# Designs tried in a protein design run: peptides against a protein of PDB entry 4N3Y. Part 10

Target 1, 83 residues: chain A of PDB entry 4N3Y
Amino acid sequence: ETRDQVKKLQLMLRQANDQLEKTMKDKQELEDFIKQSSEDSSHQISALVLRAQASEILLEELQQGLSQAKRDVQEQMAVLMQS

## One batch from the design tools (peptide; made by RFdiffusion4, then SolubleMPNN)

Design b1_p9_2_s4 (from b1_p9_2, 5 letters changed)
Fold by OpenDDE base, seed 2:
Structure b1_p9_2_s4 (fold): chain B 83 residues (1-83), chain C 83 residues (1-83), chain A 9 residues (1-9)
Amino acid sequence: as target 1 above (83 residues)
Amino acid sequence: as target 1 above (83 residues)
Amino acid sequence: MSIFEQIFG
C-alpha cells in the first residue's frame, strides 16, 4: 500500500537526517578537540624547550665555574708547595 | 675550602646535566605523542566525514523516494476518484 | 631536594 510506503520512507528520512546531524556534530567536536589539544601541547613543548635552554645555560656556567675552581685549587697547591 | 667547593660544583654540574637530558627526553616524547595523536585523530575525522557523506547521500535518495511516493499516492487517489 | 634544586629551584 502506497500510503504506508510513504510513512515508512518519512521515518527513514527522519532517521537519516538525525544521523547526518549527529555525525556532523561529532566531527565538529572532534576537530575542536584536536585543535585545542594541539595548542595546549604546543605550549607544553615551548615550556619544556625553555626549561632545557635554561638548564643548558646553567650547565655551561657550572662548567666554567668548575674549571675556575679547579684552577684555583691548583694554584693554592702550588703556593703551599712553595712555602 | 676550595677543594670542597669543587666537589660541590661537580655535583651541581652532574645534576644540571641530568636535568638537561631528562628535559630533552621529555620534550621528544611529547613531540612523538602529539604527532601520533594528530595522525590518529586525522583518521577518525576522515572516517566521520565519510559517514556523514554517506548519510547525506542516503538523505537525498530518501527525499527523492519520498517525493515519488507522494506523487504515486496522489495518482492513485485520482484514479480512484475517477472510477 | 637536591643541592641543585635548593640553589636554582
Scores: peptide ipSAE 0.025, ipTM 0.429, DockQ to the pose 0.021
Fold by OpenDDE base, seed 5:
Structure b1_p9_2_s4 (fold): chain B 83 residues (1-83), chain C 83 residues (1-83), chain A 9 residues (1-9)
Amino acid sequence: as target 1 above (83 residues)
Amino acid sequence: as target 1 above (83 residues)
Amino acid sequence: MSIFEQIFG
């Protein structure tokens, strides 16, 4: 019966629409997540880079200090030998 | 006493070296972590992008289906009215 | 070569 077919098609239409809306929502949530995740990672990595830079500076200072210490020890040993 | 000073300086030197080595290790671990984290995030985001693309395709198909369904319903209603 | 060796070696 044509009437029944129409009703069936209307149901199918509603079901399809429901699926569409659901999928659209899912897509939006996914996009939001991607954006947020990317931003979070970017900030985290930036922070880590800064930390690495700080470590580099510290290492340079330590190396300089070690060099100076070595010189100082050498000097003190020389003095000791001369005393 | 100069001798004692030398010994003290030697100790300081060793301590400084220990700190240096520790810091170098920490720096390396940090760099490794940054690299790994970046790669992991990249892969994850890529996967999410692909998923989003799949969703987009599905949405397009659903929209097309809905349009067709609407047309079909309209046609059936027309037939019903003519019967 | 260790750092120590590099500095003091």
Scores: peptide ipSAE 0.048, ipTM 0.469, DockQ to the pose 0.021
Fold by OpenDDE base, seed 3:
Structure b1_p9_2_s4 (fold): chain B 83 residues (1-83), chain C 83 residues (1-83), chain A 9 residues (1-9)
Amino acid sequence: as target 1 above (83 residues)
Amino acid sequence: as target 1 above (83 residues)
Amino acid sequence: MSIFEQIFG
C-alpha cells in the first residue's frame, strides 16, 4: 500500500514537472508574442502614419490645383467674353 | 477653340474635385484604421499580459506543488523504511 | 485525465 502510494506520488511529481515545463514555455511564448505584436503594430502604425502624411500632401496639392483650375476657368471665360 | 478650352478646364475641375473627395476619404479611413489598430493591439496586449500573469501564478502553484510532492515522496519513503 | 489533472485541474 505504502509502496503504491510512493509510486503514485512519483508519477504525480513527473506529471507536475511536465506541466511546469509546458507552462514555462507557454509563458515565454506569450511574452515573446506580446513583444513581437507590439513591435509589429508599432511599425505598421508608423508606416500608415507616413502614408497618411503623404495623402495630406496630395490633398494640399489637389486643393491648390482645384483652386488654380477654377481661376483658369474664370480667366478663360473672361477671354471668351472678350473675343 | 477658347470655348473648347473652357469646357476642358471644367472637366478637369470636376475630375480634380472627385479625386480630392476620394483622397479625403482615403485619408480619413487611414486615420481611423490607425486609431482602431492601436486600440485593438492595446487591448490584445493587455489581455495577453493578464494571461501571462495568470500563468505566472500557476507556475508558482505548480512549483510549490512540485516541492510538496517531493517532500511527500520522501516522507512516504521514510514511512516505508520504518514499516 | 492524469492523476495530476484530477487533483489540481
Scores: peptide ipSAE 0.028, ipTM 0.471, DockQ to the pose 0.020
Fold by OpenDDE base, seed 4:
Structure b1_p9_2_s4 (fold): chain B 83 residues (1-83), chain C 83 residues (1-83), chain A 9 residues (1-9)
Amino acid sequence: as target 1 above (83 residues)
Amino acid sequence: as target 1 above (83 residues)
Amino acid sequence: MSIFEQIFG
């Protein structure tokens, strides 16, 4: 009976070790996932910020052009009124 | 001819306005996307951190159990040697 | 108010 008990405990020890190693692996994978996810998000956000900035510049250019166009229309209308 | 020029400029003005409004919308959508993406990522990362912490606790418990199991095996082997 | 309205309004 004692021999059987020893064998049982040895099995339990092996099972515990296997579970421990599995859990350690799972934890490592989670940490790697967190790191990679954060890096990917950071890069994407940075890229989108750059796009937003480019759009902002375009908006300013369009606003300037629109103002000029308005002035041009007014000038031509003035010419039309004089003719 | 002058009248035609005025009409042309008016059209250009409308087209510029349409493009401006479209660009403004696009910019706003980008900003909203950046915000939402960041929030989603933050929540996911926080959740994964919690999982990692839970796994760490489990690891410690398993290590303690493993140590105890080892001691139990040694004790039973001692009994076996004495019998 | 639209941009157009702001310009011509």
Scores: peptide ipSAE 0.042, ipTM 0.469, DockQ to the pose 0.019

Design b1_p9_3_s1 (from b1_p9_3, 5 letters changed)
Fold by OpenDDE base, seed 4:
Structure b1_p9_3_s1 (fold): chain B 83 residues (1-83), chain C 83 residues (1-83), chain A 9 residues (1-9)
Amino acid sequence: as target 1 above (83 residues)
Amino acid sequence: as target 1 above (83 residues)
Amino acid sequence: SDLLARLDR
C-alpha cells in the first residue's frame, strides 16, 4: 500500500513537472506573439503615416495649382474685358 | 485665341478642384484606417495580456502542486525506510 | 503633378 502510494506520487510529480514546462512554453509563446504583433502593427502604421504625409504634400501642391489657375483665369478675363 | 485659353483654364480649374477633393478624401480614409488599425491591435494585445496573466496564475498553482508532491514523496519514502 | 504640369502649359 505505502509502496504503491509512493509510486503514484512519483508519477504525479512527473506529470506536474511536464505540465509546468508546457505551460511555461505556452506563456513564452504568447509573450513573443504579443511582441511581434505590436512590432508588425507599428511598422504598418509607420508606413501608412508616410503615405498620409505624401498625400499631404500632394494636397498642398494641388492647392497651389488651384490658386494659380484661378489667378490665371482672372488675368485672362481681364484681358478679354479690355479687348 | 484668348477666349479659348480662358475656357481651357476654366476646365483645368474644375479638374484641379475635383482632384483636390478626391485626394482629401483619400487622406481622410488613410487616417481613419490608421486609427482603426491601432485600436484593433490594442484590443487584441489587451486580450492576450489577460490570457498571459491567466497562464501565470496556472504556473504558480502548478509550482505549488509540484512542491507539495515532492514533499509527499519524501514523506512516503521516510515511512518506507522506517518499515 | 501631371495636372499641375498641364496647368503650366
Scores: peptide ipSAE 0.114, ipTM 0.494, DockQ to the pose 0.020
Fold by OpenDDE base, seed 2:
Structure b1_p9_3_s1 (fold): chain B 83 residues (1-83), chain C 83 residues (1-83), chain A 9 residues (1-9)
Amino acid sequence: as target 1 above (83 residues)
Amino acid sequence: as target 1 above (83 residues)
Amino acid sequence: SDLLARLDR
């Protein structure tokens, strides 16, 4: 019966449309999540990079200081040995 | 006392180096995580896109079927009215 | 690492 067929197809059409809209919504939410996650992680990485750079500078300064301190100790020892 | 100063600086140097290495490791792990997360999400989005496309095709087919069914009903009604 | 080893000498 054709009339019943129309009713069936109308139901199927509504269901298909609902599924389509749901899927499109889910896709958009995932895209938004990825975008936000990437931005957050980028900020986190940037912070860590800055921290690493600060630590590197400190390391270089300490190495220089250590070298100077060693030289000073050697100088003091030399003076003591001369007396 | 210079000798004690050297020992202090050596400790600070080791601590600074440890912090630097830790920070670099953390950065690398975060980069790896972001890369993997992005790839996984990309796959998920692709799957959803395919599903949406399938639903869209179904919607179009159902719409066409619905239109045909409506025409058939109208034809049947016309025949009945003529008799 | 190698640098620290050198400094500790």
Scores: peptide ipSAE 0.093, ipTM 0.483, DockQ to the pose 0.019
Fold by OpenDDE base, seed 5:
Structure b1_p9_3_s1 (fold): chain B 83 residues (1-83), chain C 83 residues (1-83), chain A 9 residues (1-9)
Amino acid sequence: as target 1 above (83 residues)
Amino acid sequence: as target 1 above (83 residues)
Amino acid sequence: SDLLARLDR
């Protein structure tokens, strides 16, 4: 019966639409997740880079201090030997 | 006493060196972590992009199917009205 | 795909 066929097709149309809407939502959620994840990662990495830079500065200062300390020790030893 | 001063400075030198080595290690670990994190994020995002692309293809197919279904329903209705 | 297959019948 054509009438029954129409009803069948109407149901299939509704089902197709439901699936489409669901998939559209899923896609949007994925896009949002990717965006958020990328932003979070970017911020985190930036923070880590800054921390690394701070560490580098500290290392330079420590190296300088170490060199000075070595020189001071050498000087003190010289004084001791001369006394 | 100069002798005691030398010993003090030697200790300070050792302490400075210890701190330097520790900081160098920490810096290296940070760099390694950043590298690994970036790689992990890159891989994850790539996978998500591929999944999104697959979803897009599916959406296109569903849209096409929906359009066809609509046309079919319209055709069936026309047949019904003519019967 | 299953739905589309049904539509093709």
Scores: peptide ipSAE 0.109, ipTM 0.495, DockQ to the pose 0.020
Fold by OpenDDE base, seed 3:
Structure b1_p9_3_s1 (fold): chain B 83 residues (1-83), chain C 83 residues (1-83), chain A 9 residues (1-9)
Amino acid sequence: as target 1 above (83 residues)
Amino acid sequence: as target 1 above (83 residues)
Amino acid sequence: SDLLARLDR
């Protein structure tokens, strides 16, 4: 009986150890995944931020251009009215 | 000519604005994704850590039990030898 | 622990 208990405990110990190792591995893989994923996404976000900034600058330029264009049209109309 | 330029600039402004808004949205979505993904994974890691800790405790218990069982077998054998 | 519980069965 005790002998059987020893063997049973040995088996359970091995199983527990296997489970522990598996769990530790899974944990490490998840940590690595999060780290890598975060880095990748961070780079993507940074790229998009730069793109957004570029678009913002373009918008400002276009807005200024639009305003100037409108002024130019008005000026041309004024000239026509004077002639 | 200037009139056409105004219309062209208006179109470009709209296009630029659309692109800007899209980019900003994409950025926000990515940030939200990272946040959520990190949170989810963090929870998973925590759960696995707890599981690993539980397994570690079990291993210790099993090891102690195994040692005791071995001692018990040895004791039983000793008793048999004395009889 | 589930494993220990199984052992005690």
Scores: peptide ipSAE 0.142, ipTM 0.491, DockQ to the pose 0.022

Design b1_p9_3_s2 (from b1_p9_3, 4 letters changed)
Fold by OpenDDE base, seed 2:
Structure b1_p9_3_s2 (fold): chain B 83 residues (1-83), chain C 83 residues (1-83), chain A 9 residues (1-9)
Amino acid sequence: as target 1 above (83 residues)
Amino acid sequence: as target 1 above (83 residues)
Amino acid sequence: SDLLERLDA
């Protein structure tokens, strides 16, 4: 009976539409999540980069200071030995 | 006393280096995480896109079927009324 | 789309 077929198709159509809408929503949510996650991570990475750079600068300064201090000690020792 | 200063600087240098290495490691781990997460999400999105596309096709088919079914019912009714 | 709207009405 064709009338019954129409009703069946209407049901199937609604179900298909519901699934489509759900899928589209899920996709959008995932895209939004990825975007946000990427942005958040980017900020974290940037912060770490800055910290690393600061540490590098400190290392260089300390290395220079250490070298100078070592030389100073050596000079003092030399003076004492010559006394 | 300069000798004590040297020792202090050496300690600070080691600490600074440790912090630098830690920071670099953390950065790398985060980069790796982001990369992997992005790839995983990309696959998920692709799957959802395909599903959505399939649903769209189904919707179109059902809509066409529904239209035809409706017309068929109308034709049947017309025949009955003319009998 | 139009059909779906009509069905939901």
Scores: peptide ipSAE 0.081, ipTM 0.481, DockQ to the pose 0.019
Fold by OpenDDE base, seed 3:
Structure b1_p9_3_s2 (fold): chain B 83 residues (1-83), chain C 83 residues (1-83), chain A 9 residues (1-9)
Amino acid sequence: as target 1 above (83 residues)
Amino acid sequence: as target 1 above (83 residues)
Amino acid sequence: SDLLERLDA
């Protein structure tokens, strides 16, 4: 019966629309999540990079200090041997 | 005492190196996570887009069907009125 | 999109 078919189609239309809207919403939420997550992660990475750079500088300083300290010890030894 | 200072510096150097390596590892892991997460999300978004497109097509078809069904009902009514 | 706009109206 055509009237019943119309009603059925109307229901299906509503259902399809609901699904479409839901899908679009989900997509948007996911895009927003990615955006936010990426920003957060980017900040975190940047912080880690800075920390790594600081550590690298520290290492360089320590290495220089270590080398100097070793030289100092050697110098002390040399003096002792001369005495 | 210089010898003790050397040992201290050596320890600090090791500690700094450990921290540097840890930081670098953490950074890399985070970058990998972002990459993977973005890829996964991108796939999910793409799937949702396809689903939305399918729903849109369905809606168009249903709308056309609905319109036709309504016309059919009206035609039936017209025939009935003529009889 | 066009369809959605029509449905929202």
Scores: peptide ipSAE 0.088, ipTM 0.477, DockQ to the pose 0.030
Fold by OpenDDE base, seed 4:
Structure b1_p9_3_s2 (fold): chain B 83 residues (1-83), chain C 83 residues (1-83), chain A 9 residues (1-9)
Amino acid sequence: as target 1 above (83 residues)
Amino acid sequence: as target 1 above (83 residues)
Amino acid sequence: SDLLERLDA
């Protein structure tokens, strides 16, 4: 009967619409999650970069100190040889 | 004593270098993780998009069916009124 | 990078 068919189709339409809305919501939530996750990780990367840079500075300072210390030893040896 | 200082600085330099290498490795691993995570999520999003599109098609079909069913009911009523 | 190269040499 046509009237019953109409009612059935109306229900199916509502169900399909609900499913579509749910799927779109799920997609949006996933996109938001990805965005947030990326931002969080980006901050962590930035922190690690800063740490690496700090270590690089330390290395430079230590290298300079090492070079100077080496020169000092060489100079002391030179003095001893010339005396 | 200068020689002892040299040895100390050499050790410190090695330690600093190890720390730098570790930090750079950690950074790289994080970048790789982000990349992989993004790819995985992208695939999930794609699947959800396809699902949403399928639901949209269903909605269109149901809407057409509903419209037709409604028209059928109206036509039946018109026949009854004219008889 | 230059520093790292020097340290590895």
Scores: peptide ipSAE 0.091, ipTM 0.472, DockQ to the pose 0.029
Fold by OpenDDE base, seed 5:
Structure b1_p9_3_s2 (fold): chain B 83 residues (1-83), chain C 83 residues (1-83), chain A 9 residues (1-9)
Amino acid sequence: as target 1 above (83 residues)
Amino acid sequence: as target 1 above (83 residues)
Amino acid sequence: SDLLERLDA
């Protein structure tokens, strides 16, 4: 019976070890995934921020162009009325 | 000719306005996407962090169990040798 | 990891 108890405990120990190894692997995979995901997200968001900034610059240029165009139209209309 | 110039400028103005409106819409969509993506990523990462923490707790419990099991095996072996 | 080394020793 004591011998059988020892064998039982040895089995339990091996089973526990298997569970531990599996869990350690899972933890490592999760850590790697989090790291990679964070890096990917950071790069993606940075790229989108740059695109948004470029769009803002373009918007400012377009607004200036519209303002100038409006002034030009007004000037041409004035010339037409004076002719 | 002056009249034609005015009409041309009016067309250019409308075209510029169309471009401006389109660009403004695109900018807004990008901002919304960035915001949503950031929120989604934050939630996902937080969930993964919690899972990792739970795994860490489990690992600690398993390690304690293994240590105890090893002690128990050693004790039983000692008993066997003394019998 | 450290525990595993102790178990295998």
Scores: peptide ipSAE 0.074, ipTM 0.495, DockQ to the pose 0.022

Design b1_p9_3_s3 (from b1_p9_3, 3 letters changed)
Fold by OpenDDE base, seed 5:
Structure b1_p9_3_s3 (fold): chain B 83 residues (1-83), chain C 83 residues (1-83), chain A 9 residues (1-9)
Amino acid sequence: as target 1 above (83 residues)
Amino acid sequence: as target 1 above (83 residues)
Amino acid sequence: SALLERLDA
């Protein structure tokens, strides 16, 4: 019966529209999440890189200081033995 | 007094060494964290991209279906009016 | 879909 078929098709159309709208929303949310996540990660990684660089500088300074301290101790030992 | 000075320098050397070792460990941990974080983010983003792509395909299919359904309803309405 | 275009490029 044509009338009933029309009603059925109208229902199907509404169902399809509902699903479409839902999917559109879901897609947009995913895109937004990806964007935000990537930005957050970028900032975090940058901060950690800077921190690592600071540690590198400190390491270099400490190594230099340690080497000098060793030399100083050796010098003092020499003085001690000569006194 | 030279002897006391030597003892002091030895202590300073030990302290410097301890700090150096600590800093080396901290740096390594940071590097490992950065590496792991970037890998994790990459995998997560890839998964989300795939999900978004799937949604895009579904959207396209639904839009096509919706258009067809609309045409079908219009056709049925025409038939109904002619019956 | 601009983000997807960028990510897929």
Scores: peptide ipSAE 0.074, ipTM 0.491, DockQ to the pose 0.171
Fold by OpenDDE base, seed 1:
Structure b1_p9_3_s3 (fold): chain B 83 residues (1-83), chain C 83 residues (1-83), chain A 9 residues (1-9)
Amino acid sequence: as target 1 above (83 residues)
Amino acid sequence: as target 1 above (83 residues)
Amino acid sequence: SALLERLDA
């Protein structure tokens, strides 16, 4: 009868609503996770960038020092050859 | 002596270069990870969005059915009261 | 979703 049909539909409505709420919650949690993960990764990348920059600077300085040292050796050799 | 200094600097240069290469590799791997993770998450979110949409549509249909059923009950009651 | 739009860009 119609009354029974109403009750059945009410039950189905509640069930569907529960599913909707669950899905919306899951979506929100996933969005939050992605946001947090992205921020964490961004910080990690930034740290690595800084480390890379430091290494690059060090390399440049070492290369300059090496070049100077080589020049000094050459000068010493020149002095010895002329003495 | 200067020659020894040159050799020392060459060693330090190699060490620094190794560190730089390692850091650059790590950075690249992290970037790749973030990209992949983001894509995976995007697909997951999309699936949840579709699920939420399906639930919403179902809810709307059920609500309409419920409203109709209630109207039918009311009509039946009216008929009984007038007979 | 604003997040999805960002990810797709």
Scores: peptide ipSAE 0.075, ipTM 0.476, DockQ to the pose 0.189
Fold by OpenDDE base, seed 2:
Structure b1_p9_3_s3 (fold): chain B 83 residues (1-83), chain C 83 residues (1-83), chain A 9 residues (1-9)
Amino acid sequence: as target 1 above (83 residues)
Amino acid sequence: as target 1 above (83 residues)
Amino acid sequence: SALLERLDA
């Protein structure tokens, strides 16, 4: 009868509500996770970029030093050969 | 002597190069990871949104059904009381 | 530096 139908529909409605709330919660959690993950990764990438830049500067300085040192050795050798 | 300095600088240069390459690699891997993670999450979120929408539609239908069923029960009761 | 430009891009 209709009375039983009402009870059935009420149960189904409650179940649907529970499912909807759960789904909405899950969605929100995922969005929050993505946001946090993105922020964390952004900071990490930035840190690595800075490190890479520092290393590049060091490399350039070392290359200059190497070039100069090489020239100095060559000069010393030339002097010794001339002496 | 300068000769030893050259050797030292060469070693330092190699070490710096290795560090630079490693840092660049790590950066790239992180960028790739973020990109992939974002895509995966986007798909998952979209799926959940669709599910939520489906549940919402169901809820609306059930609510309509419940309202109608309730009215039908009331009508039946009214008829019985009048008889 | 071309390398720096690539890293910052």
Scores: peptide ipSAE 0.074, ipTM 0.480, DockQ to the pose 0.082
Fold by OpenDDE base, seed 4:
Structure b1_p9_3_s3 (fold): chain B 83 residues (1-83), chain C 83 residues (1-83), chain A 9 residues (1-9)
Amino acid sequence: as target 1 above (83 residues)
Amino acid sequence: as target 1 above (83 residues)
Amino acid sequence: SALLERLDA
């Protein structure tokens, strides 16, 4: 029956379209998720980089202090030995 | 008292060195964390990209199916009208 | 600044 076939095909068309729309939505959600995830990771890494920089500065200060302290001890020992 | 000063400076030197070692450890841990975080994010994004590609393929198939279904409906309607 | 160089790469 041609008329029945037409109606069946029309239904199939609607179903296909519905599925297409759903899939398009899902794809968009995935894209959004990927974008957000990447941005979040970027921000986190940036924050940690700043923290690492702070630690680096502290390390430099400590190294300088250590070197100075060593020199000071050496100088004091020299004074002691000369006395 | 010079001798007391020397001993004090030696203690300070040891303390400074201990702090330096601790800070170096902390810095290394931060570096490791950043590296791991970046790698984990990269893997996650890669997986999601693959999923998005799968969705894209499905979308293409659905679009083709939709177009074909529309053509089929039109053809059936034409047959019906000619009968 | 080895860490910074690595992170910038």
Scores: peptide ipSAE 0.067, ipTM 0.480, DockQ to the pose 0.170

